# Peptides against a protein of PDB entry 6TME, part 82

Target 1, 324 residues: chain A of PDB entry 6TME
Amino acid sequence: NRLKRAYIALQAWKKAFYSDPFNTAANWVGPDVCSYKGVFCAPALDDPSVLVVAGIDLNHADIAGYLPPELGLLTDVALFHVNSNRFCGVIPKSLSKLTLMYEFDVSNNRFVGPFPTVALSWPSLKFLDIRYNDFEGKLPPEIFDKDLDAIFLNNNRFESTIPETIGKSTASVVTFAHNKFSGCIPKTIGQMKNLNEIVFIGNNLSGCLPNEIGSLNNVTVFDASSNGFVGSLPSTLSGLANVEQMDFSYNKFTGFVTDNICKLPKLSNFTFSYNFFNGEAQSCVPGSSQEKQFDDTSNCLQNRPNQKSAKECLPVVSRPVDCS
Target 2, 324 residues: chain A of PDB entry 6TME as posed
Amino acid sequence: NRLKRAYIALQAWKKAFYSDPFNTAANWVGPDVCSYKGVFCAPALDDPSVLVVAGIDLNHADIFGYLPPELGLLTDVALFHVNSNRFCGVIPKSLSKLTLMYEFDVSNNRFVGPFPTVALSWPSLKFLDIRYNDFEGKLPPEIFDKDLDAIFLNNNRFESTIPETIGKSTASVVTFAHNKFSGCIPKTIGQMKNLNEIVFIGNNLSGCLPNEIGSLNNVTVFDASSNGFVGSLPSTLSGLANVEQMDFSYNKFTGFVTDNICKLPKLSNFTFSYNFFNGEAQSCVPGSSQEKQFDDTSNCLQNRPNQKSAKECLPVVSRPVDCS

## One batch from the design tools (peptide; aimed at target 1 K126 S172)

Design b2_p29_7_s4 (made by RFdiffusion4, then SolubleMPNN; from b2_p29_7, 18 letters changed)
Fold by OpenDDE base, seed 5:
Structure b2_p29_7_s4 (fold): chain B 324 residues (1-324), chain A 29 residues (1-29)
Amino acid sequence: as target 1 above (324 residues)
Amino acid sequence: VKHPTLKLLDYETKPDPELERLYAQMFQP
């Protein structure tokens, strides 16, 4: 019986709670699991006459505990949302039995260990949110071979390079922000045909930006701030016909910020502050447009306010990195 | 098929009281 298996799983999970401040699981008593708070039942896909547990929503419950292996008995679950709790430990490998998994949100918890590779076993997964945890180690290249619409990895402990397989991703939104990623952005990034928003904020990324970024025609948000990027901005950025928000602040960029970038047709905000740029076009100057906002603060620009000292600029500007 | 709920970096997903209806819409023929 499918509901009997669900009962075993949910009772094992209730036993794994250390604290339930809002008494969310207070009604988790008896065989009628479909009446449990945060448990949603639907007709089974293989037999519409059979009721099964199809979804879990425990968002914002502040529950302390762990995910027991018995959760692998919830084989009909397609929606799993448990964000904003205090769950700790690892994601159980037994969740590989949840072959209908479509949306998986474990964000804003206390999960640890490597990337939860069990997520790679779900054939129908479209949404993955593991942000605001303590996941560590390498990102598996295989994550980008999956047909995901969104990938949220921000605010973790991931390290090493971004996989070259990123160019295979069909995702519209990808976040890498606030991790320990290092190395260059892969040139394959230009192959992400469905990409709308990508965020690299607050990593250890370095090297030159790849020219292939200019092929991202559907991008509306591109944020590469708070990294170690060097060299000039690629001239191919003039190809970003739909970019609205662009941030390159807090890097080590040099060279000239061109008119072709600052005149992008959909650009509303362009921040390039806290770099080593030594020139900008008139169209890039803050206050030059009523429709566009620019920030050129703390660069090596002549005749602009709030710039770096000559002592700070000269060692960097005199030794530009060649990205050719 | 309905697209998943997209989020920004600091956006928290609100509870969804209609998960049952969402499941039916996404996976039933």
Scores: peptide ipSAE 0.028, ipTM 0.676, DockQ to the pose 0.102
OpenDDE base, seeds 1, 2, 3, 4: peptide ipSAE 0.019, 0.017, 0.021, 0.028; ipTM 0.548, 0.577, 0.638, 0.527

Design b2_p29_8 (made by RFdiffusion4)
Pose (drawn by RFdiffusion4):
Structure b2_p29_8 (pose): chain A 324 residues (1-324), chain P 29 residues (1-29)
Amino acid sequence: as target 2 above (324 residues)
Amino acid sequence: AATDYINTVAEEKRNEHTAEWLEKQPFVP
């Protein structure tokens, strides 16, 4: 009995609810699972006459609990939204039985430990949001082999390198912000198809920017701020024909900012503050344009306000890194 | 500001994917 399996799964889950501030599971009684709050039923994909539990949505319920293995019984679930709860522990391996999983959002919870590799087992997975948890350790490179449209990893404790496989991703949005990733951005980044937004804010990345970034002609947001990048901005960045937001602030970049970048057509907000740039094109000057917003604070630029001192600048400015 | 942006983007993507799935399997009242 199909809905009985859903009943057991949801009752096993309620048992694990230690605190439910909004009494969200108050009506989770009896066998009519489709009437349970946050449970969404629909016709079976292969038979419109059969009723199935197809979605779970408890966004913002602030429930403290954990996900028991019995949730593996919800075999028809394709949507799982639990944003802003207090679900703790790990994602049960049994969730690999949820073969229709399409959109999995466990953002802003209390999950911990290694990357939830059960997500790699779902053949229809398109949306994976694990941001704002305590996941840590290495990132499974094979994650970029799945045909994900969106990958949100920000605000965890992930470490080590960005996988060389990133160029295989078909994602339109990828966030790595606020982890402990290290090393260089892979040269394969130029092979990412469909990419519109990529956020690296606040990691421990370094090395020079790969010239292959310039191949991302559909990118609208490129934010590499608060890392440790060195070298000059690659001249290939003129290929970012669609970039609207570009932020390289808080790095160790040196050299010139040219109009090759500052005159990009759709570029509206270009922040390159807190680097070691010693020259900028006139068109790159903040306050100079009514359409474009620039920020050059704390660089090594003559005749500009709030720059670094000459004392701090000359050692770095006179020793540029050979990107080789 | 960056957090608000990321949250907005995640919400919009989430709504987009949800809407695409519901075209195949609509929820019943």

Design b2_p29_8_s1 (made by RFdiffusion4, then SolubleMPNN; from b2_p29_8, 20 letters changed)
Fold by OpenDDE base, seed 3:
Structure b2_p29_8_s1 (fold): chain B 324 residues (1-324), chain A 29 residues (1-29)
Amino acid sequence: as target 1 above (324 residues)
Amino acid sequence: SLDEKLEKTRAEKSAKITAELQKKRPFLP
């Protein structure tokens, strides 16, 4: 019976294909769904004698189409990987029936609409990849209440502020890049105890960086480039003992870049170009270290090449934002 | 196998993260 339901779902999906350039679904014929290309069967968790559809992998199939509601019949699916296709429309609410969902990857498609809240209904979800789509609107704060290993949201149309619930996240990797997020980074960010990589690139984020960023002792990648951040870099950034890649470029930062930041023990690349910094420690100067790479281009630094003009600097540097 | 496919998918995800880090732009949305 479970495989019959899977057959109904998969045949409905095949009918929802507008284009299958590689003929991926060519063998999607007959009741033996376990032989279908991209369909993976396994023994059911509740009955090892019963074979069920446990995984879908249609990555890089360039399939154009949509996800029909009948996919909700795939109740045994734990892995759903359909990245790098041309699927459009919305994620069906019927997928709430897939209570075993563990990894959900719909990245690099043509999905639209609000955040797929059906993903919040999956109790065992560990991986969520919805990047490179056209999802829009607010990010539900509940996403960070889930025990996710990774949250990939980049290259969408999400807007509004980053939820304060971010501090509850257990994710090691979170990407916000290339959306329309605005406002400040929440102070609760410092509570992300498992965070290794966080990317804010290319949003409309603003305000001062919270001091609590310095509490992210496990972070290896911190990229806040291409935003509207202001003020000085928090002195607490000296606490980033494991940061390897740090990027604050293309913001409106001011003040002095300190030794305590540039001498971080695992720092390999630190980019703070295209800001309004008016000073840097000697340890921050590009070429000062063989082990570290720095970029101080297009700031308000004295006696450094490729800096902004005094005319560009003076209006900003003379009116520093106090973040204290 | 499913495990091999999963590993491949994870590798692809890592590659995309790296690519994203390289996508710098000087303008805001």
Scores: peptide ipSAE 0.023, ipTM 0.600, DockQ to the pose 0.033
OpenDDE base, seeds 1, 2, 4, 5: peptide ipSAE 0.014, 0.011, 0.015, 0.017; ipTM 0.534, 0.528, 0.530, 0.550; seeds 4, 5 fail the geometry check

Design b2_p29_8_s2 (made by RFdiffusion4, then SolubleMPNN; from b2_p29_8, 22 letters changed)
Fold by OpenDDE base, seed 2:
Structure b2_p29_8_s2 (fold): chain B 324 residues (1-324), chain A 29 residues (1-29)
Amino acid sequence: as target 1 above (324 residues)
Amino acid sequence: SLDERLEALHAKKSAEIRAELEKLRPFLP
């Protein structure tokens, strides 16, 4: 009996709670699991006459505890949302049995360990949110082989390089922000045909931006701020026909910011402050447009306010990185 | 802020994907 298995799983989970400040699991008593707060039932896909636990939503419950292996008994769950809790430990490998998983949100918790590879075992996963945890180590390349639409990885402890497989991703949204990723952005990034928003902010990324970024025709938000990028902005950025917000601030970019970038048709906000740019087109000057907002603060620009000193600029500007 | 933007993005994407799931599973919340 599927509901019996669900009962076992949910009771094991309740037992794994250290604190339930809102008494969310107070009604988790008895065999009628479909009446449990945060538990949602639906007809089974293989037999509509059978009722199964299809969803868990414990968002914002502030529950402290861990995920016990018995959760693997919830084999019919397609939606698992437990964000904004205080769950700790690792994601159980037993969740590999949840083959119908479609949305998995464990964000804003205290999970630790490597990337939860069990997520890679779910064939139908579309939404993966593991942000605001303490996951660490390498990002498995296989994540981008998944038919995911949204991948939220921000605010973790991930290290190493961004996998080259990123170009295989069909995701519309990917966040890498506030991790410890290093190395270059893979050239394969230009192959992300469905990408709308990508955020790299606050990592240890370096090198030149790949020219292939300009192939991201559907991108509306591109944030690469607070990294160690060098060289000039790729001229191919003129191809970002739908970009609305672009941020390259707090890097080590040099060279000239061109009209072709600043005149992008959908561009509303372009921040390139705190770099070493030594020139900008008139179209890039803050206040030059009422439709676009620019920030050129703390560069090596002439005749602009709030720029770096010559002493600070000269060592960098005189040794431009050749990205060719 | 980044946090606000990310939260908005999360909410938007979650809602969109949820809607897709509901089409596949009409009785799923």
Scores: peptide ipSAE 0.308, ipTM 0.882, DockQ to the pose 0.667
OpenDDE base, seeds 1, 3, 4, 5: peptide ipSAE 0.054, 0.225, 0.053, 0.274; ipTM 0.615, 0.836, 0.624, 0.869; seeds 1, 4 fail the geometry check

Design b2_p29_8_s3 (made by RFdiffusion4, then SolubleMPNN; from b2_p29_8, 16 letters changed)
Fold by OpenDDE base, seed 3:
Structure b2_p29_8_s3 (fold): chain B 324 residues (1-324), chain A 29 residues (1-29)
Amino acid sequence: as target 1 above (324 residues)
Amino acid sequence: SRDEYLEELAEKKRKEITAEIQKKRPFLP
């Protein structure tokens, strides 16, 4: 019996709670699991006359505890939302049995260990949110082979390079922000056909921006701020026909910020502050447009306020990195 | 703020994706 298995799983989970400040699991008593707070039943896909536990929503419950292996008995769960709790430990491998997993949100918890590879076993996964945890190590390349729509990895302890398989991703949103990713952005990034928003904020990324970024025709948000990128901005960025928000601040970029970038048709906000740019087109000057907002603070620009000193600029500007 | 943006983005996408599956399974939360 599916509901009996669910009962076993949920009771094991309740036992794994160290603290339940809102008494969320207070009514988790008895075999009627469909009445449990945060537990949602629906007709089974294989038999509509049978009710199964299809969803968990314990968002914002501030529960402290861990995920016991018995959760693998929840084989009918498609939605697993447990964000904004204090769950710790690792994601159980037993969750591989949850083959219907569609949305997995464990964000804002205290999970540790490597990337939860069990997520790779879910064939129908569309939404993966593991942000604001303590996941560490390398990002498995296989994550981008999945038909995910959204991938939130930000605010973890991931390191190493971004996999080249990123180009295979069908995701509309990917966040890498506030990790320890290093190396270059893969050239394959331009192949992300469905990409709308990508965020690299606050990593250790370096090198030149790949020209292939200009192929991201559907991108509306591109934030690469607070990294170690060098060289000039690719001229191919003129191809970002739909970009609205673009941020390259707090890097080591050099060269000239061109009209073809600042005049992008849908550009609303372009921040390129805290770099070593030595020139900008008139269209890039803050205040030059009422429709666009620019920030050129702390560069090596002449006749602009709040720029770096000559002493700071000269050693960098005189030795620009050639990205060609 | 950037953090607020990321939070809002995640919530927005979750709602959108949930709405899609609910079309097929209306009894899902």
Scores: peptide ipSAE 0.607, ipTM 0.950, DockQ to the pose 0.679
OpenDDE base, seeds 1, 2, 4, 5: peptide ipSAE 0.583, 0.596, 0.423, 0.599; ipTM 0.945, 0.948, 0.755, 0.949

Design b2_p29_8_s4 (made by RFdiffusion4, then SolubleMPNN; from b2_p29_8, 17 letters changed)
Fold by OpenDDE base, seed 2:
Structure b2_p29_8_s4 (fold): chain B 324 residues (1-324), chain A 29 residues (1-29)
Amino acid sequence: as target 1 above (324 residues)
Amino acid sequence: SLDERLEKIKEEKRKKITDELLEKMPFLP
């Protein structure tokens, strides 16, 4: 019986709670698992006459504990939402048995260890949120081979380079922010056909921006701030016909910010502060447009307020990185 | 903030994705 297996799983999980401040699992008693708070039942996809546990929602329950391997008995779960808790340990490999997994949200917890590779085993996964945890190590390249719509990885401890397989991703939103990613953005990024928003904030990324970024015609948000990027902005950025928010602040960019970038048709906010730009077009000057907001603070611009000193600028501006 | 923006995106995505799932499983809450 599927509900009997679910009962075993849920009782094992209740035993794995160290603290339940809101008494969320207080009613987790007896065989009627469909009455449990945060447990949702539905007719099985293979047999509509059979009731199964199809969803878990324990969001904002402040529960301290871990995920026991018995959760692998919840084979009919398509929605797993346990954000804003204090769950610790690793994601159990036994969750590979949850082949109907569609939305997986474990954000805002205390999970540790490598990327939860069990997420790669779910053929129907569309939404992955693992942000605000302590996941570490390399991001597996295979994550971008999946038919995901959203991938939230921000505020973890991921290291190494961004996989070249990123170009295969069908995701519309990807966040890398506040990790320890290093190296260059892969040139394959331009192949992300469905990409609307991508965020690289606060990593150790470096090198030149790839010209292929200009092929991201559907991008509305591109944020590469707080990294170690060098060289000039690619001229191909003029191809970002739908970009609304663009941030290159807190990098080591040099050269001239061109009119073609600042006149992008949908651009509403462009921040390029805290770099080493030595020139900008008039269309890039803050206050030049009522419809667009610009920030050119702390560059090497002449006749602009709040710029770096000549002493700070000269060593960098005199040795521009050629990205060609 | 980034967090506020991501929460908004998440809510929008969840709504869309959940709606798609509900077409397959109409009795999900």
Scores: peptide ipSAE 0.367, ipTM 0.854, DockQ to the pose 0.673
OpenDDE base, seeds 1, 3, 4, 5: peptide ipSAE 0.026, 0.383, 0.028, 0.323; ipTM 0.549, 0.868, 0.561, 0.849; seed 3 fails the geometry check

## One batch from the design tools (peptide; aimed at target 1 A78 Y102)

Design b2_p30_1 (made by RFdiffusion4)
Pose (drawn by RFdiffusion4):
Structure b2_p30_1 (pose): chain A 324 residues (1-324), chain P 30 residues (1-30)
Amino acid sequence: as target 2 above (324 residues)
Amino acid sequence: SSDALTSIEDTYKEHLETTRTELREELAES
């Protein structure tokens, strides 16, 4: 009995609810699971006459609990939204039985430990949001082999390198912000198809920017701020024909900022503050344009306000890194 | 069910758009 399996799964889950501030599971009684709050039923994909539990949405319920293995019984679920709860512990391996999983959002919870690799087992997975948890350790490179449209990893504790496989991703949006990733951005980044937005804010990345970034001609947001990148901006960045938001602030970049970048057509907000740039094109000057917003604070630029001292600048400015 | 599948896809598109908009707002506030 199909809905009975859903009943057992939801009752096992209610048992694990230690605190439900909004009494969200108050009506989770009896066998009519489709009437349970946050449970969404629909016709079976292969038979419109059969009723199935196809979605779970408890966004913003602030429920403290954990996900028990019995949730693996919800075999028809394709949508799972639990943003802003207090669900703790790990994602049960039994969730690999949810073979129709399409969008999985466990953002802003209390999950911990290694990357939830059960997500790699879902053949229809398109949206994966694990941001704002305590996941840590290495990132499974094979995650970029899945045909994910969106990958939100920001605000965890992930460590080590960006996988070389990133160029295989078909994602339109990828976030790595606020982890402990290290090393270089892989040269394969130029092979990412469909990429519109990529956010690296606040990691421990270094090395020079790969010239292959210039191949990302559909990118509208490229934010590599608050890392440790060195070298000059690659001249290939003129290929970012669609970039609207570009932020390289808080790095160790040196050299010139040219109009090759500052005159990009759709570029509206270009922040390169807190680096070691010793020259900039006139068109790159903040306050100079009514359409484009620039920020050059704390660089090594003559005749500009709030620059680094000459004392701090000369050692770094006179020793540019050979990107080789 | 073609309608059930369309419902999944529409929900997905709406949620993805909203998540990207909120992300851009957070970046702008930074």

Design b2_p30_1_s1 (made by RFdiffusion4, then SolubleMPNN; from b2_p30_1, 17 letters changed)
Fold by OpenDDE base, seed 2:
Structure b2_p30_1_s1 (fold): chain B 324 residues (1-324), chain A 30 residues (1-30)
Amino acid sequence: as target 1 above (324 residues)
Amino acid sequence: SAETLKKIEDLYEERFKEKVEKLREELASR
């Protein structure tokens, strides 16, 4: 009965293909769905004597089409990987029936609409990748209440602020890059105890960086480049004992880049170019270390090459933003 | 930088492949 339901689902999906340039679904014929290319069967959890469809892998198939509601019949699927295709439309709500969903990857497709809230219904979800699509609107705060290991949201059309619930996330990696997020980074960010990599690149984020960033003891990559951040860098950044890659370039930061930041023990690359910094410690100067790379280009630094003109600097430097 | 993001994506893709294979093995062993 389970394989019959899977057959119905997979045949409906095949019918929903507009183009299959690699003929991936050419062998999707007959009731033996376990022989279908990209379909993986395993013994059912409740009955080892019964085979069920446990996984779908159609990565890099360049298939054009949509996800039909009949996919909700694949109730035993734990792995759903369909990245690098040309699937369009919305994620079907019927996928809420896939209660065993563990990894969901629909990245690099043509999906549209709001955040796929069906992902919030999966109790066992550990990996969510929806990057490189056209998802839009607000990010649901509930996404960070889930016990996810990784959250990839980059290269979409998400708007509004980053939810304060981010501090509840247990994810090791979160990407916000190349969206339309606005507002400040929530102070609760410091509560992300398992965070290793976080990327905010290319949004409309603004305000001062929260001091609580310095509590991210396990972070190795922190990239906040290409935003509208203002004020000085928090002194608490000296607490980032494991940071290797740090990028604050293309913002509106002011003030002095301190020795305590540039001497972080595991820091390998620190880019703070294209800001309005008016001073830096000697340890921050490019070429001062063989082990660390720095970029101080296009700031308001004295006696450094490739800096902004006094005309560009004076209006900003003379009116520093107080982040206190 | 864009390069940093790409590195993270590439690294995760590799990790994901490993995880998928492990999960497939676990499912097959059940």
Scores: peptide ipSAE 0.275, ipTM 0.781, DockQ to the pose 0.053
OpenDDE base, seeds 1, 3, 4, 5: peptide ipSAE 0.035, 0.243, 0.040, 0.333; ipTM 0.540, 0.739, 0.548, 0.800; seeds 1, 5 fail the geometry check

Design b2_p30_1_s3 (made by RFdiffusion4, then SolubleMPNN; from b2_p30_1, 20 letters changed)
Fold by OpenDDE base, seed 3:
Structure b2_p30_1_s3 (fold): chain B 324 residues (1-324), chain A 30 residues (1-30)
Amino acid sequence: as target 1 above (324 residues)
Amino acid sequence: SEETRKKIEEEYEKTFKKKVEELREELENR
């Protein structure tokens, strides 16, 4: 019965293919769905004597098509990998029936519409990758209430502010890069106890960096480049004991880059170029360390090469934003 | 079954690692 439902689902999906350049679904014929290319069966969790479709892997198949609602019949699927295809449309709400969903990867496709809220219905979801699509609108705050280890949102069309619920996230990797997020980074960010890597690159974020960033003791990668951040770097950044890669480039930061930041023990790359910093500690100077790489290009630093002109600097430096 | 669960977790670890590496590559190519 369960395999019969899977057969119906998979045949509906095959019918929803517009193009299958590698003939991936060529063998999707007959009731033996476990023999289908990209379909993986396993004993059911509730009954080991029953074989069920537990996984889909169609990665890199370059398939054009859409996800039909019949995919909701794949109720035993825990692994759904369909990245690097040309699937379009929306993620079907019927996928809410896939209550065993563990990792969901639809990255590198042509999906559109709002955030796929069906992902919020999966109680066991640990990995969500929807990057490199055309998802739009607001990010649901509830996404961070889920026990996800990874949240990949980059290269979409998400807008509005980052939800304050971010602090509730247990994810180790979160990417916001290359969207249209605006507003400030929530102060609750410091509560992300498992965070290792966070990327904000290429958004419209603004305001001062919250001091609470310094509480991210486990973060190894922090990239906030290509935004509209202002003010000085928080002194609390000295608390980033494990940060290896840090990028604040292409913002509107001002003030002094301190020793406490540049001497972070695990810091290997620190890029703060293309800002309006008017001073830096000696430890921040490129070439000052064999172990660390710095880039201070295009700031308002005195006696450094490749800096902004006084004309460019004066209007900004003379009116520093008070982040207090 | 427990065996099935274990396999799922193993696949997860592989996927996670791969995706993190891809992210790093993206950052390097900026």
Scores: peptide ipSAE 0.318, ipTM 0.831, DockQ to the pose 0.883
OpenDDE base, seeds 1, 2, 4, 5: peptide ipSAE 0.207, 0.146, 0.247, 0.351; ipTM 0.777, 0.751, 0.797, 0.857; seeds 4, 5 fail the geometry check

Design b2_p30_1_s4 (made by RFdiffusion4, then SolubleMPNN; from b2_p30_1, 21 letters changed)
Fold by OpenDDE base, seed 4:
Structure b2_p30_1_s4 (fold): chain B 324 residues (1-324), chain A 30 residues (1-30)
Amino acid sequence: as target 1 above (324 residues)
Amino acid sequence: SEETKKKIEEEYEKRFKEKKEKLREELKKR
């Protein structure tokens, strides 16, 4: 009996709650699991006459606890949303049995350990949100081999390099922000054919931006701020025909911000502040356009306000990194 | 059914849109 298994799982989970401030699980009593708050039933895919637990939504419940192994008994779950809680521990490997998993959102919790590799076992996973946790270690390259539409990894403790397999990703949105990723952005990034939004904010990424970024013609948001990128902006960025929001602030970029970048047709906001740029085209000057907003603060620009001192600029500007 | 498929897709798109919007808001607060 599938509902019996679900009952076992849900009761085990209730027992794993340390705190339930809103009494979300107060009605988690008895065999009628489909009446449980946050539990959603639907006809089974293999037998429409059988009702199964198809979804969990405990978003914003502020529940403290952990995910017990018995959750692996919820084999019919396709939607698992438990964001904005205080769940701790690791994602149990027993969840590999949830082969119908479609959307997995455990964001804004207190999960720890390495990347939950169980997510890689779900063949139909489309949406992965593990942001705002304490996941650590390297990102498995295999994550980008999956046909995911969204990958939210921001605000964790991931480290090491971004896998080169990123180019294989079919995701429209990918966030790496506020981790400890290091190294260069892989050149394969240009192969992300469905990419609309990518965010690298607040990592330890370095090196030159790959020219292949310019191949991301569907990108609307590109944020690489608060890293250690060096060199000039690639001229190929002129290929970002649909970019609306672009942020390169708080890096170590040098060189000239060109007209072909600042005149991108869909560009609405371009922030390149807190770098070491030593020149900008007139089209890049804040206030030069009514349709575009620019920020050139704290660079090495001449005749612009709020720039770095010569003392700060000269050591960097005089030793430009060649990205060729 | 096609209707069911469409509904599922619409619901997904709604959730996804909400997630993107939330993400944008969160990133602005950096």
Scores: peptide ipSAE 0.297, ipTM 0.822, DockQ to the pose 0.457
OpenDDE base, seeds 1, 2, 3, 5: peptide ipSAE 0.271, 0.251, 0.096, 0.271; ipTM 0.811, 0.802, 0.625, 0.813

